# Peptides against a protein of PDB entry 4BOS, part 4

Target 1, 163 residues: chain A of PDB entry 4BOS
Amino acid sequence: PVLTRTVVPADNSCLFTSVYYVVEGGVLNPACAPEMRRLIAQIVASDPDFYSEAILGKTNQEYCDWIKRDDTWGGAIEISILSKFYQCEICVVDTQTVRIDRFGEDAGYTKRVLLIYDGIHYDPLQRNFPDPDTPPLTIFSSNDDIVLVQALELADEARRRRQ
Target 2, 163 residues: chain A of PDB entry 4BOS as posed
Amino acid sequence: PVLTRTVVPADNSALFTSVYYVVEGGVLNPACAPEMRRLIAQIVASDPDFYSEAILGKTNQEYCDWIKRDDTWGGAIEISILSKFYQCEICVVDTQTVRIDRFGEDAGYTKRVLLIYDGIHYDPLQRNFPDPDTPPLTIFSSNDDIVLVQALELADEARRRRQ

## One batch from the design tools (peptide; made by RFdiffusion4, then SolubleMPNN)

Design b1_p8_5_s1 (from b1_p8_5 with P1A Q5A)
Fold by OpenDDE base, seed 2:
Structure b1_p8_5_s1 (fold): chain B 163 residues (1-163), chain A 8 residues (1-8)
Amino acid sequence: as target 1 above (163 residues)
Amino acid sequence: APAPAVVP
């Protein structure tokens, strides 16, 4: 089995599309972003004490209005929120640094999903199997450290292609 | 551009 990248559109919503893809088992839906943005805004609005200006860098309401725009980019805050919502680790491998940031790693989740990030774009990762009739896997055990090694290898190869 | 980071 090999870990591969599914390229999603670079339409300002690549993070949301990528997360949706992996948490839904490999469903590519570029139209998912508006609802994902609304979901995040709803969660943030529901807990203004936790999602404070110190966390958001702007007021709770300003953030909610901002994230619901179709041209704003998600980052660490949104990944953290989505990790909590979907109750899984979200592991992001960075092709520029060849390191993995694990969101939700201390929450005790049994599942993890993987994204690949190049500094300006997110894509989802999936495991393909030798049997063509076996569908790709996007949701892994949080104990599956092999997939993290494979992600690092994939990122390192991507980095070498750009240098 | 978005970037992953440690979130409190």
Scores: peptide ipSAE 0.067, ipTM 0.809, DockQ to the pose 0.052
Fold by OpenDDE base, seed 3:
Structure b1_p8_5_s1 (fold): chain B 163 residues (1-163), chain A 8 residues (1-8)
Amino acid sequence: as target 1 above (163 residues)
Amino acid sequence: APAPAVVP
């Protein structure tokens, strides 16, 4: 089995498209962003004490209005929120640093999903199996350390190509 | 560009 990357559109909503892809088992839907943005805004608005200005970098209301725009970019805050919502660890491998940032690792989730990030774009990762009748896997066990090794290898290859 | 995938 090999870990591979599915390139999603670079349309300023790549994070949302990528997360949707992995948590829905490999469904590519570039039109999913508006609803996901609204979902995040709803969650943030529901808990202004937790999602404070200190965390958001702006007022709760300002953030909600901002994230719902179709031209704004998500990052660590949005990943953390989506990790909680989907009840899974979200692991992001960075091709520039060849390191993995794990979101939700302390929550005790049994599942993890993986994204690859290069500083300007997010893509989803999936495991492909030798049996052509077995569909790619996007949701892994949180105990699967092999997938993390494979993600690092993928990132390292990408970094070497840019050197 | 998208925000970094690291917690601030």
Scores: peptide ipSAE 0.065, ipTM 0.801, DockQ to the pose 0.071
Fold by OpenDDE base, seed 5:
Structure b1_p8_5_s1 (fold): chain B 163 residues (1-163), chain A 8 residues (1-8)
Amino acid sequence: as target 1 above (163 residues)
Amino acid sequence: APAPAVVP
């Protein structure tokens, strides 16, 4: 089995598209972002004590309005929220640093999903199998460290191609 | 740009 990258559109919503892809088992839906943005805004609005201006960089209400725009970019805050919502670890491998940032790693989730990030774009990762009748896997055991090794290898190769 | 970082 080999870990591969599915390139999603660079349309300001690549994070949401990528997360949706992996948590839904490999469904590419570039139109999923508006509802995911709304979901995040709803969660943030529900807990203004935790999601304070200090965390958000703007007032709770300003953030909610901002994240619902179609041209704003999601980042670590959004990933952490989505990790909790989908009850899975979200692992992001960075092609610039060849490191993996794990979101939700302390929550005790049994599942993990993987994204690849280059500093300005997110794509989803999937495991492909030799048998063409076996569909790609996007949801892994949180104990599957082999997939993390494969993700690092993929990122390292991407970095070498850029240099 | 979006980036992985320390989360709350």
Scores: peptide ipSAE 0.068, ipTM 0.811, DockQ to the pose 0.053
Fold by OpenDDE base, seed 4:
Structure b1_p8_5_s1 (fold): chain B 163 residues (1-163), chain A 8 residues (1-8)
Amino acid sequence: as target 1 above (163 residues)
Amino acid sequence: APAPAVVP
């Protein structure tokens, strides 16, 4: 089995597309972002005490309006929210640092999904199998450390290609 | 672009 990257469009919604891809088992839907943005805004609005200006960098209302725009980028806040919403770890491997940031790692989730990030773009990761009848896997056990090693290898390869 | 940093 080999971990591979699926390149999604760089249309300002790559994070949402990537998350949707992995949590839905490998479904590429670039049109998923508007609803996911609304979901984020709903969750943010529901807890203004936690999602404060200190966390958001904007007022709660301003952030909700901002994230619902089709040209604004999601980030760590969105990943954290989506991790909790989908009840899974979201592991992001960074090709610039060759490190993995785990979101939801303390929540006790049994599943994890993986994204690859280069500083300006998110893509989903999947495990491919030699059997052509076996579709790629995007949802892994939270105990699967091999996939994390493979993600680091993939990130390191990407880093070397840019340098 | 926003980096995937740990948030509370």
Scores: peptide ipSAE 0.069, ipTM 0.812, DockQ to the pose 0.051

Design b1_p8_5_s2 (from b1_p8_5, 3 letters changed)
Fold by OpenDDE base, seed 2:
Structure b1_p8_5_s2 (fold): chain B 163 residues (1-163), chain A 8 residues (1-8)
Amino acid sequence: as target 1 above (163 residues)
Amino acid sequence: PLPPAVVP
């Protein structure tokens, strides 16, 4: 089995497209972003005490309006929210640093999904199997450390290609 | 590291 990258459009919503892809088992739908943005805004709006100005960097209402724009980038806050919503660990391998940031790692989730990030773009990762009749896997066990090693290998390869 | 959010 090999871990591979599926390139999604660089349309300012690549994070949402990538998360949707992996949590839905490999469904590529760039049109999912508006609904995912609204989902995040809904979650944030539902708990203004937790999602405070200190966390958001802006008022709760301002954030909700902002994240629902089609041209704003998601980041750590959005990944954290999506991790909790989908009840899975979201692992992001960074090609610039060749490290993995694990979101939701302390929540006790049994599943993990993986994204690859280059500083300005997110793509989803999937495991391909030798048997062509076996569909790619996007949801892994949270105990599967091999997939993390493979993700680091992909990041290192990407880094070398940029040098 | 991942930024919380940015405007491109």
Scores: peptide ipSAE 0.067, ipTM 0.757, DockQ to the pose 0.092
Fold by OpenDDE base, seed 1:
Structure b1_p8_5_s2 (fold): chain B 163 residues (1-163), chain A 8 residues (1-8)
Amino acid sequence: as target 1 above (163 residues)
Amino acid sequence: PLPPAVVP
């Protein structure tokens, strides 16, 4: 079994496309972003006490309007929200630092998904199997630390190739 | 954490 990267379009919505891909078991849907952006805005708006200016860097309303634009980038805030929404740990391996940031790690989720990030782009990760009839796996056990090691190896290789 | 990016 090998962990591989599926390159999704660099259309400013790669985070949303990547998250959708992994949480839905490997479904590539480049059109998923608008609804996911609306979901983020809805959740942000629902808790103005937590999602304050201190967290958002702008007013709650301004952030909601901003994230719903088709050209704005999601980041840690969106990943945190999506982790809670999908009830899974989202692990992001960074090719620049060769480090994994784990979102939702303290929530007690039983499942984890993995993304790879290069500073300006997100892609989903999947485990491929030797048997061609066995579909790739995108949802892992939160106890599967081997996949994290494989993600770090993949990120290190990407770093060496400046990818 | 991975920050959100500002659109140029």
Scores: peptide ipSAE 0.147, ipTM 0.770, DockQ to the pose 0.072
Fold by OpenDDE base, seed 5:
Structure b1_p8_5_s2 (fold): chain B 163 residues (1-163), chain A 8 residues (1-8)
Amino acid sequence: as target 1 above (163 residues)
Amino acid sequence: PLPPAVVP
């Protein structure tokens, strides 16, 4: 089995497209972003005490309006929210640093999904199998540390290619 | 997109 990267469009919504891809088992749908943005806005709006201006960098309402725009970028805040919503770890491997940031790692989730980030773009990761009839896997056990190693290998290879 | 810096 090989961990591979599925390149999604660089349309300002790559994070949402990537998350959707992995949590839905490998469904590429760039049109999913608007609804995911609304989902995040809804969650943020529901807890203004936690999602304060200090956390959001803007007022709760301003953030909600901002994140629902089709040209605004998601990041750690959105990933953390989506991790909680989908009840899974979201592990992001950074090709620039060859590090993995794990969101939801302390929540006790049994599942994890993986994204790859290069500083300006997010893509989903999937495990491909030698049997062509076996579909790629995007949802892994949170105990599957091998997939994290594979993700680091992908990141390291990407870094080497840029050197 | 913004980096996946761990949020508090």
Scores: peptide ipSAE 0.153, ipTM 0.817, DockQ to the pose 0.055
Fold by OpenDDE base, seed 3:
Structure b1_p8_5_s2 (fold): chain B 163 residues (1-163), chain A 8 residues (1-8)
Amino acid sequence: as target 1 above (163 residues)
Amino acid sequence: PLPPAVVP
């Protein structure tokens, strides 16, 4: 079994496309972003006490309008929200720092998904199996620490290629 | 895309 990267379009919505890919078991749908953005806006609007200016960097309403634009970038806030919504850890390996940021790690989720980030782009990760009839896996056990090691290896290799 | 970071 090997962990591999699926390159999604660099269309300003790669984060949403990547998350959708992994949580849906490997479905590539570049058209998913508008719905994902609306989902996040809906969640944020529903809890203005938690999603305050201190968290969002702008008013609740301003954020909702902003995130629904087709050209705005998601980040840690959006990942945190999506982790909570999909009830899974979202683990992001950074090829620049060779570290993993784990979102939802303290929530007690039994599943985790993985993304790879290079500073300007997000892509989903998947595990491929030797048996060609066994489809790639995108949803892992939260106890599967081997996949995290593999993600770090993948990131380190990417980093070395740039240096 | 913005970088991932721990959100409180």
Scores: peptide ipSAE 0.081, ipTM 0.794, DockQ to the pose 0.053

Design b1_p8_5_s3 (from b1_p8_5, 3 letters changed)
Fold by OpenDDE base, seed 1:
Structure b1_p8_5_s3 (fold): chain B 163 residues (1-163), chain A 8 residues (1-8)
Amino acid sequence: as target 1 above (163 residues)
Amino acid sequence: PRPPAVVP
């Protein structure tokens, strides 16, 4: 088995597309972003005590309006929210630092999904199998640390290609 | 997009 990257469109919503891809078992749907943005806004609005200006960098209401725009970029806040919503650990490997940020790692989820980030784009990761009739896997056990090693190797290779 | 810098 090998971990591979599926390149999704660079349309300002790559984070949402990537998350949707992995949590839905490998479904590429670039049209998922508007509803996911609304979901983020709804969750942010539901907890103004936590999602304060200190966390958001703007008022709760302003952030909700901002993230619903089709040209604004999601980040750690959105990943954290989506991890909780989908009840899975979201692991993001960074090709610039070759490090993994784990979201939801302390929530006790049994599943994890993986994204790769290169500084300006998010893509989903999947495990391919030698049997062509076995579909790629995007949802892993939260105990599967081998997939994290594979993600780091993939990121390191990507970094070398940028030289 | 924005980086995956962990939130508190």
Scores: peptide ipSAE 0.302, ipTM 0.859, DockQ to the pose 0.055
Fold by OpenDDE base, seed 5:
Structure b1_p8_5_s3 (fold): chain B 163 residues (1-163), chain A 8 residues (1-8)
Amino acid sequence: as target 1 above (163 residues)
Amino acid sequence: PRPPAVVP
């Protein structure tokens, strides 16, 4: 079995598309972003004490309006919110640093999903099996450290191709 | 998009 990358469209919503892909078991749906953006805005609006201007970089209301635009980029705030919403650890491997950032790692979730980030784009990761009749796996045990090793190997190879 | 980072 090998860990592989599925390239999703670079349409400003790659983070949302990638998260949707892995949490839904490998479903590619580039049209999922508007609803996910609304979900983020709803959660941000629900807790103005936590989602303050200090965290958001703008007022709570301004951020909600901003993230709902189709041309704005999600980031760590969105990943954190989606980790909690889907009740899973979201692990992001960075091809520039060959490091993994883990969101929700201390929440006690039993499942983890993986994304790959290259500085300007997010893609989902999946495990492919030798048997072609066995579908790819996108949801892993939070105890599966082998998949993290494979993600680092994938990122290291990507970095070597660029540098 | 924006980078991943540690958030509270």
Scores: peptide ipSAE 0.292, ipTM 0.858, DockQ to the pose 0.053
Fold by OpenDDE base, seed 2:
Structure b1_p8_5_s3 (fold): chain B 163 residues (1-163), chain A 8 residues (1-8)
Amino acid sequence: as target 1 above (163 residues)
Amino acid sequence: PRPPAVVP
């Protein structure tokens, strides 16, 4: 089995598209972003005590309006929220640093999904199988640390290609 | 996109 990267459109919503892809088992749907942005806004609005100006960098309401724009970028806040919403770890490997940030790692989720970030784009990761009739896997056991090693190897290769 | 930095 090989861990591979699926390149999604670079349309400012790559994070949302990537998350949707992995949590839905490998479904590419760039049109998912508007609703996911609204979901984020709803969750942010629901907890103004936690999602304060200190965390958001702007007022709660301003952030909600901002994230719903089609040209604004999701980040760690969105990943954290989506991890909780989908009840899974979201592991993001960075090709620039070859490091993995694990979101939801302390929540006790049984599943994990993986994204790859290169500083300007998010893409989903999937495990391909030798049998062409076996569809790629995007949802892994949270105990599957091998997939994290594979992600690091993939990121390291990507980094070397850019150097 | 924004980086996947740790959220407090």
Scores: peptide ipSAE 0.297, ipTM 0.858, DockQ to the pose 0.055
Fold by OpenDDE base, seed 3:
Structure b1_p8_5_s3 (fold): chain B 163 residues (1-163), chain A 8 residues (1-8)
Amino acid sequence: as target 1 above (163 residues)
Amino acid sequence: PRPPAVVP
Protein backbone atom coordinates (compact mmCIF):
# COMPACT_ATOMS: atom_id res chain seq x y z
CA PRO B 1 0.00 0.00 0.00
CA VAL B 2 1.20 3.47 -0.92
CA LEU B 3 -0.03 6.92 0.00
CA THR B 4 -0.60 9.23 -2.96
CA ARG B 5 -2.09 12.63 -3.68
CA THR B 6 -4.86 13.46 -6.09
CA VAL B 7 -4.34 16.87 -7.62
CA VAL B 8 -7.56 18.88 -7.48
CA PRO B 9 -8.20 22.10 -9.41
CA ALA B 10 -6.48 25.27 -8.26
CA ASP B 11 -9.69 27.30 -8.36
CA ASN B 12 -9.45 28.99 -4.95
CA SER B 13 -11.63 26.26 -3.45
CA CYS B 14 -9.08 23.47 -3.33
CA LEU B 15 -9.43 23.09 0.44
CA PHE B 16 -13.15 22.43 0.22
CA THR B 17 -12.76 20.13 -2.76
CA SER B 18 -10.01 18.23 -0.96
CA VAL B 19 -11.98 17.79 2.24
CA TYR B 20 -15.05 16.67 0.32
CA TYR B 21 -12.92 14.19 -1.60
CA VAL B 22 -11.54 12.46 1.47
CA VAL B 23 -14.67 12.44 3.64
CA GLU B 24 -16.77 11.08 0.78
CA GLY B 25 -14.37 8.24 0.07
CA GLY B 26 -12.63 9.61 -2.98
CA VAL B 27 -15.27 11.59 -4.83
CA LEU B 28 -13.86 14.46 -6.86
CA ASN B 29 -16.49 17.18 -7.09
CA PRO B 30 -15.18 20.71 -7.67
CA ALA B 31 -18.78 21.92 -7.63
CA CYS B 32 -19.07 21.09 -3.92
CA ALA B 33 -17.41 24.31 -2.79
CA PRO B 34 -20.37 26.72 -2.77
CA GLU B 35 -22.41 24.53 -0.45
CA MET B 36 -19.43 23.84 1.79
CA ARG B 37 -18.77 27.56 2.03
CA ARG B 38 -22.39 28.09 3.04
CA LEU B 39 -22.04 25.37 5.65
CA ILE B 40 -19.00 27.10 7.14
CA ALA B 41 -20.81 30.42 7.21
CA GLN B 42 -23.80 28.83 8.90
CA ILE B 43 -21.68 27.28 11.63
CA VAL B 44 -19.68 30.46 12.17
CA ALA B 45 -22.86 32.49 12.42
CA SER B 46 -24.33 30.05 14.92
CA ASP B 47 -21.67 30.75 17.55
CA PRO B 48 -20.54 34.37 17.53
CA ASP B 49 -19.15 34.07 21.05
CA PHE B 50 -16.62 31.46 19.99
CA TYR B 51 -16.07 32.70 16.45
CA SER B 52 -15.16 36.18 17.59
CA GLU B 53 -13.39 38.99 15.81
CA ALA B 54 -10.21 37.96 17.60
CA ILE B 55 -10.33 34.56 15.93
CA LEU B 56 -11.80 35.59 12.59
CA GLY B 57 -9.96 38.85 11.98
CA LYS B 58 -13.32 40.23 10.89
CA THR B 59 -16.72 40.60 12.45
CA ASN B 60 -18.69 37.38 12.48
CA GLN B 61 -21.05 38.59 9.79
CA GLU B 62 -18.25 39.97 7.63
CA TYR B 63 -16.47 36.64 7.81
CA CYS B 64 -19.58 34.75 6.80
CA ASP B 65 -20.05 36.97 3.78
CA TRP B 66 -16.36 36.73 2.95
CA ILE B 67 -16.03 32.95 3.10
CA LYS B 68 -19.05 32.54 0.83
CA ARG B 69 -17.24 34.33 -1.98
CA ASP B 70 -15.94 31.98 -4.65
CA ASP B 71 -12.43 33.45 -4.58
CA THR B 72 -11.60 33.47 -0.86
CA TRP B 73 -9.29 30.96 0.76
CA GLY B 74 -10.15 28.50 3.46
CA GLY B 75 -7.67 27.68 6.16
CA ALA B 76 -7.34 26.42 9.70
CA ILE B 77 -10.69 27.84 10.78
CA GLU B 78 -12.49 25.98 8.01
CA ILE B 79 -10.54 22.78 8.61
CA SER B 80 -11.39 22.87 12.30
CA ILE B 81 -15.07 23.40 11.57
CA LEU B 82 -15.19 20.65 8.96
CA SER B 83 -13.42 18.26 11.32
CA LYS B 84 -16.19 18.77 13.84
CA PHE B 85 -18.92 18.59 11.23
CA TYR B 86 -17.69 15.35 9.68
CA GLN B 87 -16.65 13.92 13.05
CA CYS B 88 -13.13 12.98 12.00
CA GLU B 89 -9.57 14.11 12.47
CA ILE B 90 -8.25 16.15 9.59
CA CYS B 91 -4.49 15.84 9.33
CA VAL B 92 -2.65 18.25 7.07
CA VAL B 93 0.93 17.59 6.07
CA ASP B 94 2.91 20.65 4.99
CA THR B 95 5.52 20.11 2.27
CA GLN B 96 7.37 23.27 3.24
CA THR B 97 7.92 22.32 6.89
CA VAL B 98 7.43 18.54 6.71
CA ARG B 99 5.10 18.68 9.67
CA ILE B 100 1.55 17.53 10.29
CA ASP B 101 -1.13 19.72 11.77
CA ARG B 102 -3.84 17.61 13.35
CA PHE B 103 -7.35 18.96 13.73
CA GLY B 104 -9.79 17.23 16.04
CA GLU B 105 -7.07 15.15 17.67
CA ASP B 106 -8.54 15.64 21.15
CA ALA B 107 -12.15 14.96 20.17
CA GLY B 108 -11.92 11.18 20.36
CA TYR B 109 -12.79 10.53 16.73
CA THR B 110 -12.15 7.04 15.42
CA LYS B 111 -11.47 8.19 11.87
CA ARG B 112 -8.94 10.49 10.23
CA VAL B 113 -8.45 11.92 6.77
CA LEU B 114 -5.35 13.50 5.28
CA LEU B 115 -4.57 16.53 3.17
CA ILE B 116 -1.31 17.84 1.79
CA TYR B 117 -0.51 21.55 1.72
CA ASP B 118 2.34 23.16 -0.22
CA GLY B 119 1.90 26.78 0.77
CA ILE B 120 -0.42 27.71 -2.06
CA HIS B 121 -2.59 24.62 -2.58
CA TYR B 122 -4.41 21.81 -0.78
CA ASP B 123 -4.75 18.29 -2.17
CA PRO B 124 -6.30 15.13 -0.74
CA LEU B 125 -4.32 12.02 0.12
CA GLN B 126 -5.35 8.42 -0.44
CA ARG B 127 -3.98 4.95 0.13
CA ASN B 128 -3.68 2.80 -2.97
CA PHE B 129 -3.71 -0.97 -2.73
CA PRO B 130 -1.92 -3.55 -4.86
CA ASP B 131 -5.21 -5.28 -5.63
CA PRO B 132 -6.69 -3.35 -8.57
CA ASP B 133 -10.18 -4.33 -7.46
CA THR B 134 -9.72 -2.62 -4.09
CA PRO B 135 -10.53 1.09 -4.36
CA PRO B 136 -8.27 3.70 -2.76
CA LEU B 137 -8.87 4.45 0.90
CA THR B 138 -9.32 8.02 2.10
CA ILE B 139 -10.71 7.41 5.59
CA PHE B 140 -8.25 5.88 8.02
CA SER B 141 -8.34 4.70 11.59
CA SER B 142 -7.28 7.36 14.06
CA ASN B 143 -4.93 4.68 15.40
CA ASP B 144 -3.20 4.33 12.03
CA ASP B 145 0.04 6.16 12.69
CA ILE B 146 1.69 4.51 9.71
CA VAL B 147 -0.31 6.74 7.39
CA LEU B 148 1.13 9.78 9.19
CA VAL B 149 4.65 8.49 8.62
CA GLN B 150 3.82 7.94 4.97
CA ALA B 151 2.44 11.46 4.73
CA LEU B 152 5.66 12.87 6.16
CA GLU B 153 7.66 10.84 3.67
CA LEU B 154 5.53 12.15 0.84
CA ALA B 155 6.00 15.71 2.04
CA ASP B 156 9.75 15.30 2.46
CA GLU B 157 10.08 13.99 -1.07
CA ALA B 158 8.09 16.93 -2.37
CA ARG B 159 10.31 19.35 -0.45
CA ARG B 160 13.49 17.79 -1.81
CA ARG B 161 12.19 18.07 -5.37
CA ARG B 162 11.77 21.81 -4.94
CA GLN B 163 15.34 22.31 -3.68
CA PRO A 1 -5.17 29.07 0.51
CA ARG A 2 -4.41 30.02 4.08
CA PRO A 3 -2.10 27.78 6.10
CA PRO A 4 -3.40 25.09 8.45
CA ALA A 5 -2.33 26.94 11.58
CA VAL A 6 -3.62 25.79 14.95
CA VAL A 7 -6.98 27.22 15.95
CA PRO A 8 -7.63 27.78 19.68
Scores: peptide ipSAE 0.298, ipTM 0.858, DockQ to the pose 0.054

Design b1_p8_5_s4 (from b1_p8_5 with Q5A)
Fold by OpenDDE base, seed 5:
Structure b1_p8_5_s4 (fold): chain B 163 residues (1-163), chain A 8 residues (1-8)
Amino acid sequence: as target 1 above (163 residues)
Amino acid sequence: PPAPAVVP
């Protein structure tokens, strides 16, 4: 069993495509972003007290309009929102720092998914099996720390390749 | 895209 990376398009929506891929069990759909963006906007609009200017960097309304554009980038706040929506921990391994940021880690979710980030792009991670008839796994137990080790190994290897 | 970070 090997943890591998599926490269998704660098089309400003790589975060959404990557999240969709892992939470849907390995479905690559580069056209999923518009609905993902609308979902986030709906959630943000529903709680203007929490999603304030201080959190969003703009007014609640301005953020909702902004995130629904097809050329705006999602980041930490969007990952946090998607973690809560999909009721899973989203773990992001950074190839520049070789560290994992875990979103939703204190929520008590039983599932986790993994993304890899290089500073300008997000891709999804999956576990491949030696049996070709066994499909790749994208949703892991939140107690599966082996997959986190494997993700760090992938990031470390990527970093070494760039040195 | 922006880097992931702790979100309150």
Scores: peptide ipSAE 0.060, ipTM 0.792, DockQ to the pose 0.052
Fold by OpenDDE base, seed 3:
Structure b1_p8_5_s4 (fold): chain B 163 residues (1-163), chain A 8 residues (1-8)
Amino acid sequence: as target 1 above (163 residues)
Amino acid sequence: PPAPAVVP
């Protein structure tokens, strides 16, 4: 089995497209972003005590209006929210640092999904199998450490190509 | 996009 990257459009919504891809089992749909943005805004608005200005960097209402724009970028806050919503660990491998940041790792989720980030773009990762009848896997066991090793290898290769 | 980082 090989871990591979699926390149999604760089249309300001790559994070949402990438998350949707992995949590839905490999469905590429760039049109999913508006609804995902609304979902995040709804969750944030529902808990202003937790999602405070200190966390958001802006007022709760300002954030909700901002994230619903089609040209604003998601980051760590949005990943954390989506991890909670989809009840899975979201692991992001960074090609610049060759590090994996885990979101939701303390929640006790049994599943994890993986994204790759290069500083300006997010893409989803998937495991391909030698059996042509077995579709790619995007949702892994949270105990699958091999996939993390493979993600680091993929990131390291990407980093070397840019040096 | 902003870099991923641990948030509370």
Scores: peptide ipSAE 0.058, ipTM 0.790, DockQ to the pose 0.052
Fold by OpenDDE base, seed 2:
Structure b1_p8_5_s4 (fold): chain B 163 residues (1-163), chain A 8 residues (1-8)
Amino acid sequence: as target 1 above (163 residues)
Amino acid sequence: PPAPAVVP
């Protein structure tokens, strides 16, 4: 099996599209972003004690309004929230550093999904199988460390292409 | 997009 990258649109919502893709088993839906933004805002608004200004960098209300805009970027905060919501570890491999950040790694989730990040864009990763009748896999066991190795290999190759 | 980072 080979880990591959599915390029999603660079439309300011690539993180949300990428997360949706992997958690839904490989469904590309660029129109998912508004709803996911609203979901995040709802979660943030529901817990102002935790999602404080110190964490958000802005007031809870300001963040909620901000994240619901079509042109604002999601990052670590949003990934953390989505990890909790979907009850899975979200592993992000960075092609610039060839490092993986694991979100939700301490939550005891049994599943993990993978994104690839290049500093300005997020894309989802999937495992393709030699049998064409076997659909690509986007949801992995949290014990599957081979996929992390494959992600690093993919990131390293991407890095070599760019430098 | 912002880089991933550890958050509380």
Scores: peptide ipSAE 0.060, ipTM 0.795, DockQ to the pose 0.052
Fold by OpenDDE base, seed 4:
Structure b1_p8_5_s4 (fold): chain B 163 residues (1-163), chain A 8 residues (1-8)
Amino acid sequence: as target 1 above (163 residues)
Amino acid sequence: PPAPAVVP
């Protein structure tokens, strides 16, 4: 089995598309972003004490309006929210640093999904199997450390290609 | 997009 990258469109919604891809078992749906943005806004609006201006960098209301725009980029806040919403770890491997940031790691989730980030774009990762009849796997056990090693290898390879 | 970072 090998971990591979699926390149999603660079349409300002790559994070949402990537998350949707992995949590839905490998479904590429670039049209998923609007509803996911609304979901984020709803969750942010529901807890103004936590999602304060200090966290958001803008007022709660301003952030909600901002994230619902089709041309704004999601980031760490969205990943954190989506991790909690989908009840899984979201592990992001960075090709620039060859590090993995794990969201939801302390929540006790049994499942993890993986994204790859290059500084300006998010893509989903999946495990491919030798048997062509076996579909790629996007949802892993939170105990599967091999997939993290493979993600680091993939990121390192990507980094070397850009240097 | 912004890099992932620990959310407090």
Scores: peptide ipSAE 0.061, ipTM 0.795, DockQ to the pose 0.052

Design b1_p8_6_s1 (from b1_p8_6, 3 letters changed)
Fold by OpenDDE base, seed 3:
Structure b1_p8_6_s1 (fold): chain B 163 residues (1-163), chain A 8 residues (1-8)
Amino acid sequence: as target 1 above (163 residues)
Amino acid sequence: FPPLRLPP
């Protein structure tokens, strides 16, 4: 089995598209972003004490309006929220640093999904199997550390290609 | 958390 990258559109919503892809088992739906943005805004608005200006960098209401724009980029806040919503770890491998940031790692989730990030773009990762009748896997066991090693290798190769 | 996005 090999870990591979599925390139999604660079349309400012690649994070949402990528998360949707992995949590839905490999469904590519670039049109998913508006609803996911609304979901983020709804969750942020629901807890203004936690999602404060200190965390958001702007007022709760301003952030909700901002994230619902089709040209704004999601980040760690969105990943954290989506990790909780989908009840899984979201592991982001960074091709610039060759490091993995694990969101939801302290929540005790049994599942993890993986994204690859290059500083300006997110793509989903999937495990492809040699058996053509076995569909790619996007949801892994949180005990599967091999997939993290493979993600690091993939990121390192990507980094070397850009140098 | 790290931003994990390009700052504006």
Scores: peptide ipSAE 0.120, ipTM 0.819, DockQ to the pose 0.125
Fold by OpenDDE base, seed 5:
Structure b1_p8_6_s1 (fold): chain B 163 residues (1-163), chain A 8 residues (1-8)
Amino acid sequence: as target 1 above (163 residues)
Amino acid sequence: FPPLRLPP
């Protein structure tokens, strides 16, 4: 079994496309972003005490309107929200630092999904199997440390290509 | 260009 990367469009919505891909078991849908942006805005609006101006960098209402634009980038706030929404760890391997940032690691989720991040773009990761008739896996056990090792190897190779 | 949003 090998961990591989699926390159999604660089259309300002790569985070949403990548998350959707892994949580839905490998479904590539670049049109998923508008609905996911509205989901984020709804959750942010529902708790203005937590999602304060200090966290958002703008008023709650301004952030909700901003994230719903088709040309704005999601980030750590969105990943954290989506981790809670889908009840899974979201592990992001960074090709610049060769480190894995874990979202939802303290929640006790039994499942994890993986993204690869290069500083400006997100892509989803999946495990491919030797049997071509076995579909790729995108949802892993939160106890599967092998997939994290493979993700680090993939990121290290990507870093070497950039240097 | 859109603002960069990073994981921690």
Scores: peptide ipSAE 0.102, ipTM 0.806, DockQ to the pose 0.137
Fold by OpenDDE base, seed 4:
Structure b1_p8_6_s1 (fold): chain B 163 residues (1-163), chain A 8 residues (1-8)
Amino acid sequence: as target 1 above (163 residues)
Amino acid sequence: FPPLRLPP
């Protein structure tokens, strides 16, 4: 099995598209972003004590309005929220640092999904199988550390290509 | 956690 990336559009909503892709088992839907942005805003608004200005960098209401814009970028806050919402670890491999940031790792989820990030763009990762009749896998066991090694290999290769 | 995005 080989871990590969699916390139999604660079339309300011690549994070949302990438998350949707992996949590839905490999469904590419660039139109998913508006609803996912609203979901983020809803969750942020629901807990102003937790999602404070100290966390958000702006007031709770301002953040909600900001994230609902179609041209604003999601980040760690959104990944954390989506990890909780979809009840899975979201593992982000960074091609600039060759590191994996694991979101939701302390929540006891049994499943993990993987994204690759290059500093300005997110793409989803999937495992392809040699059997053409076996569809690619986007949802992995949280005990599958081999997939993390494979993700690091992808990141290292990408880093070498940029240097 | 890191922001994992460019500053606005």
Scores: peptide ipSAE 0.116, ipTM 0.824, DockQ to the pose 0.126
Fold by OpenDDE base, seed 2:
Structure b1_p8_6_s1 (fold): chain B 163 residues (1-163), chain A 8 residues (1-8)
Amino acid sequence: as target 1 above (163 residues)
Amino acid sequence: FPPLRLPP
């Protein structure tokens, strides 16, 4: 089995597209972003005590309006929210640092999904199998540390290619 | 959390 990336459009919504891809088992739908942005805004608005200005960097209402724009970038806040919403660990391998940031790692989820991030773009990761009749896997066991090693290998190779 | 976003 080989871990590979699926390049999604660089349309400012790559994070949402990538998350949707992995949590839905490999469904590429760039049109999913508006609804996912609304989902984020809904969750943020639902808990202004937690999602305070200190956390958001702007007022709760301003953040909700901001994240619903089609040209704003999601980040760690969105990943954290989506991890909880989809009840899975979201692992982001960064090609610039060759590190994996794990979101939801303390929640006890049994499943994990993986994204690759290069500082300006997110792509989803999937496991391809030798058997052509076996579809790629995007949802892994949270105990599958081999996939994390493979993700780091991909990140390291990507980093070297850019140098 | 790290930001994991760098605006262009």
Scores: peptide ipSAE 0.126, ipTM 0.822, DockQ to the pose 0.149

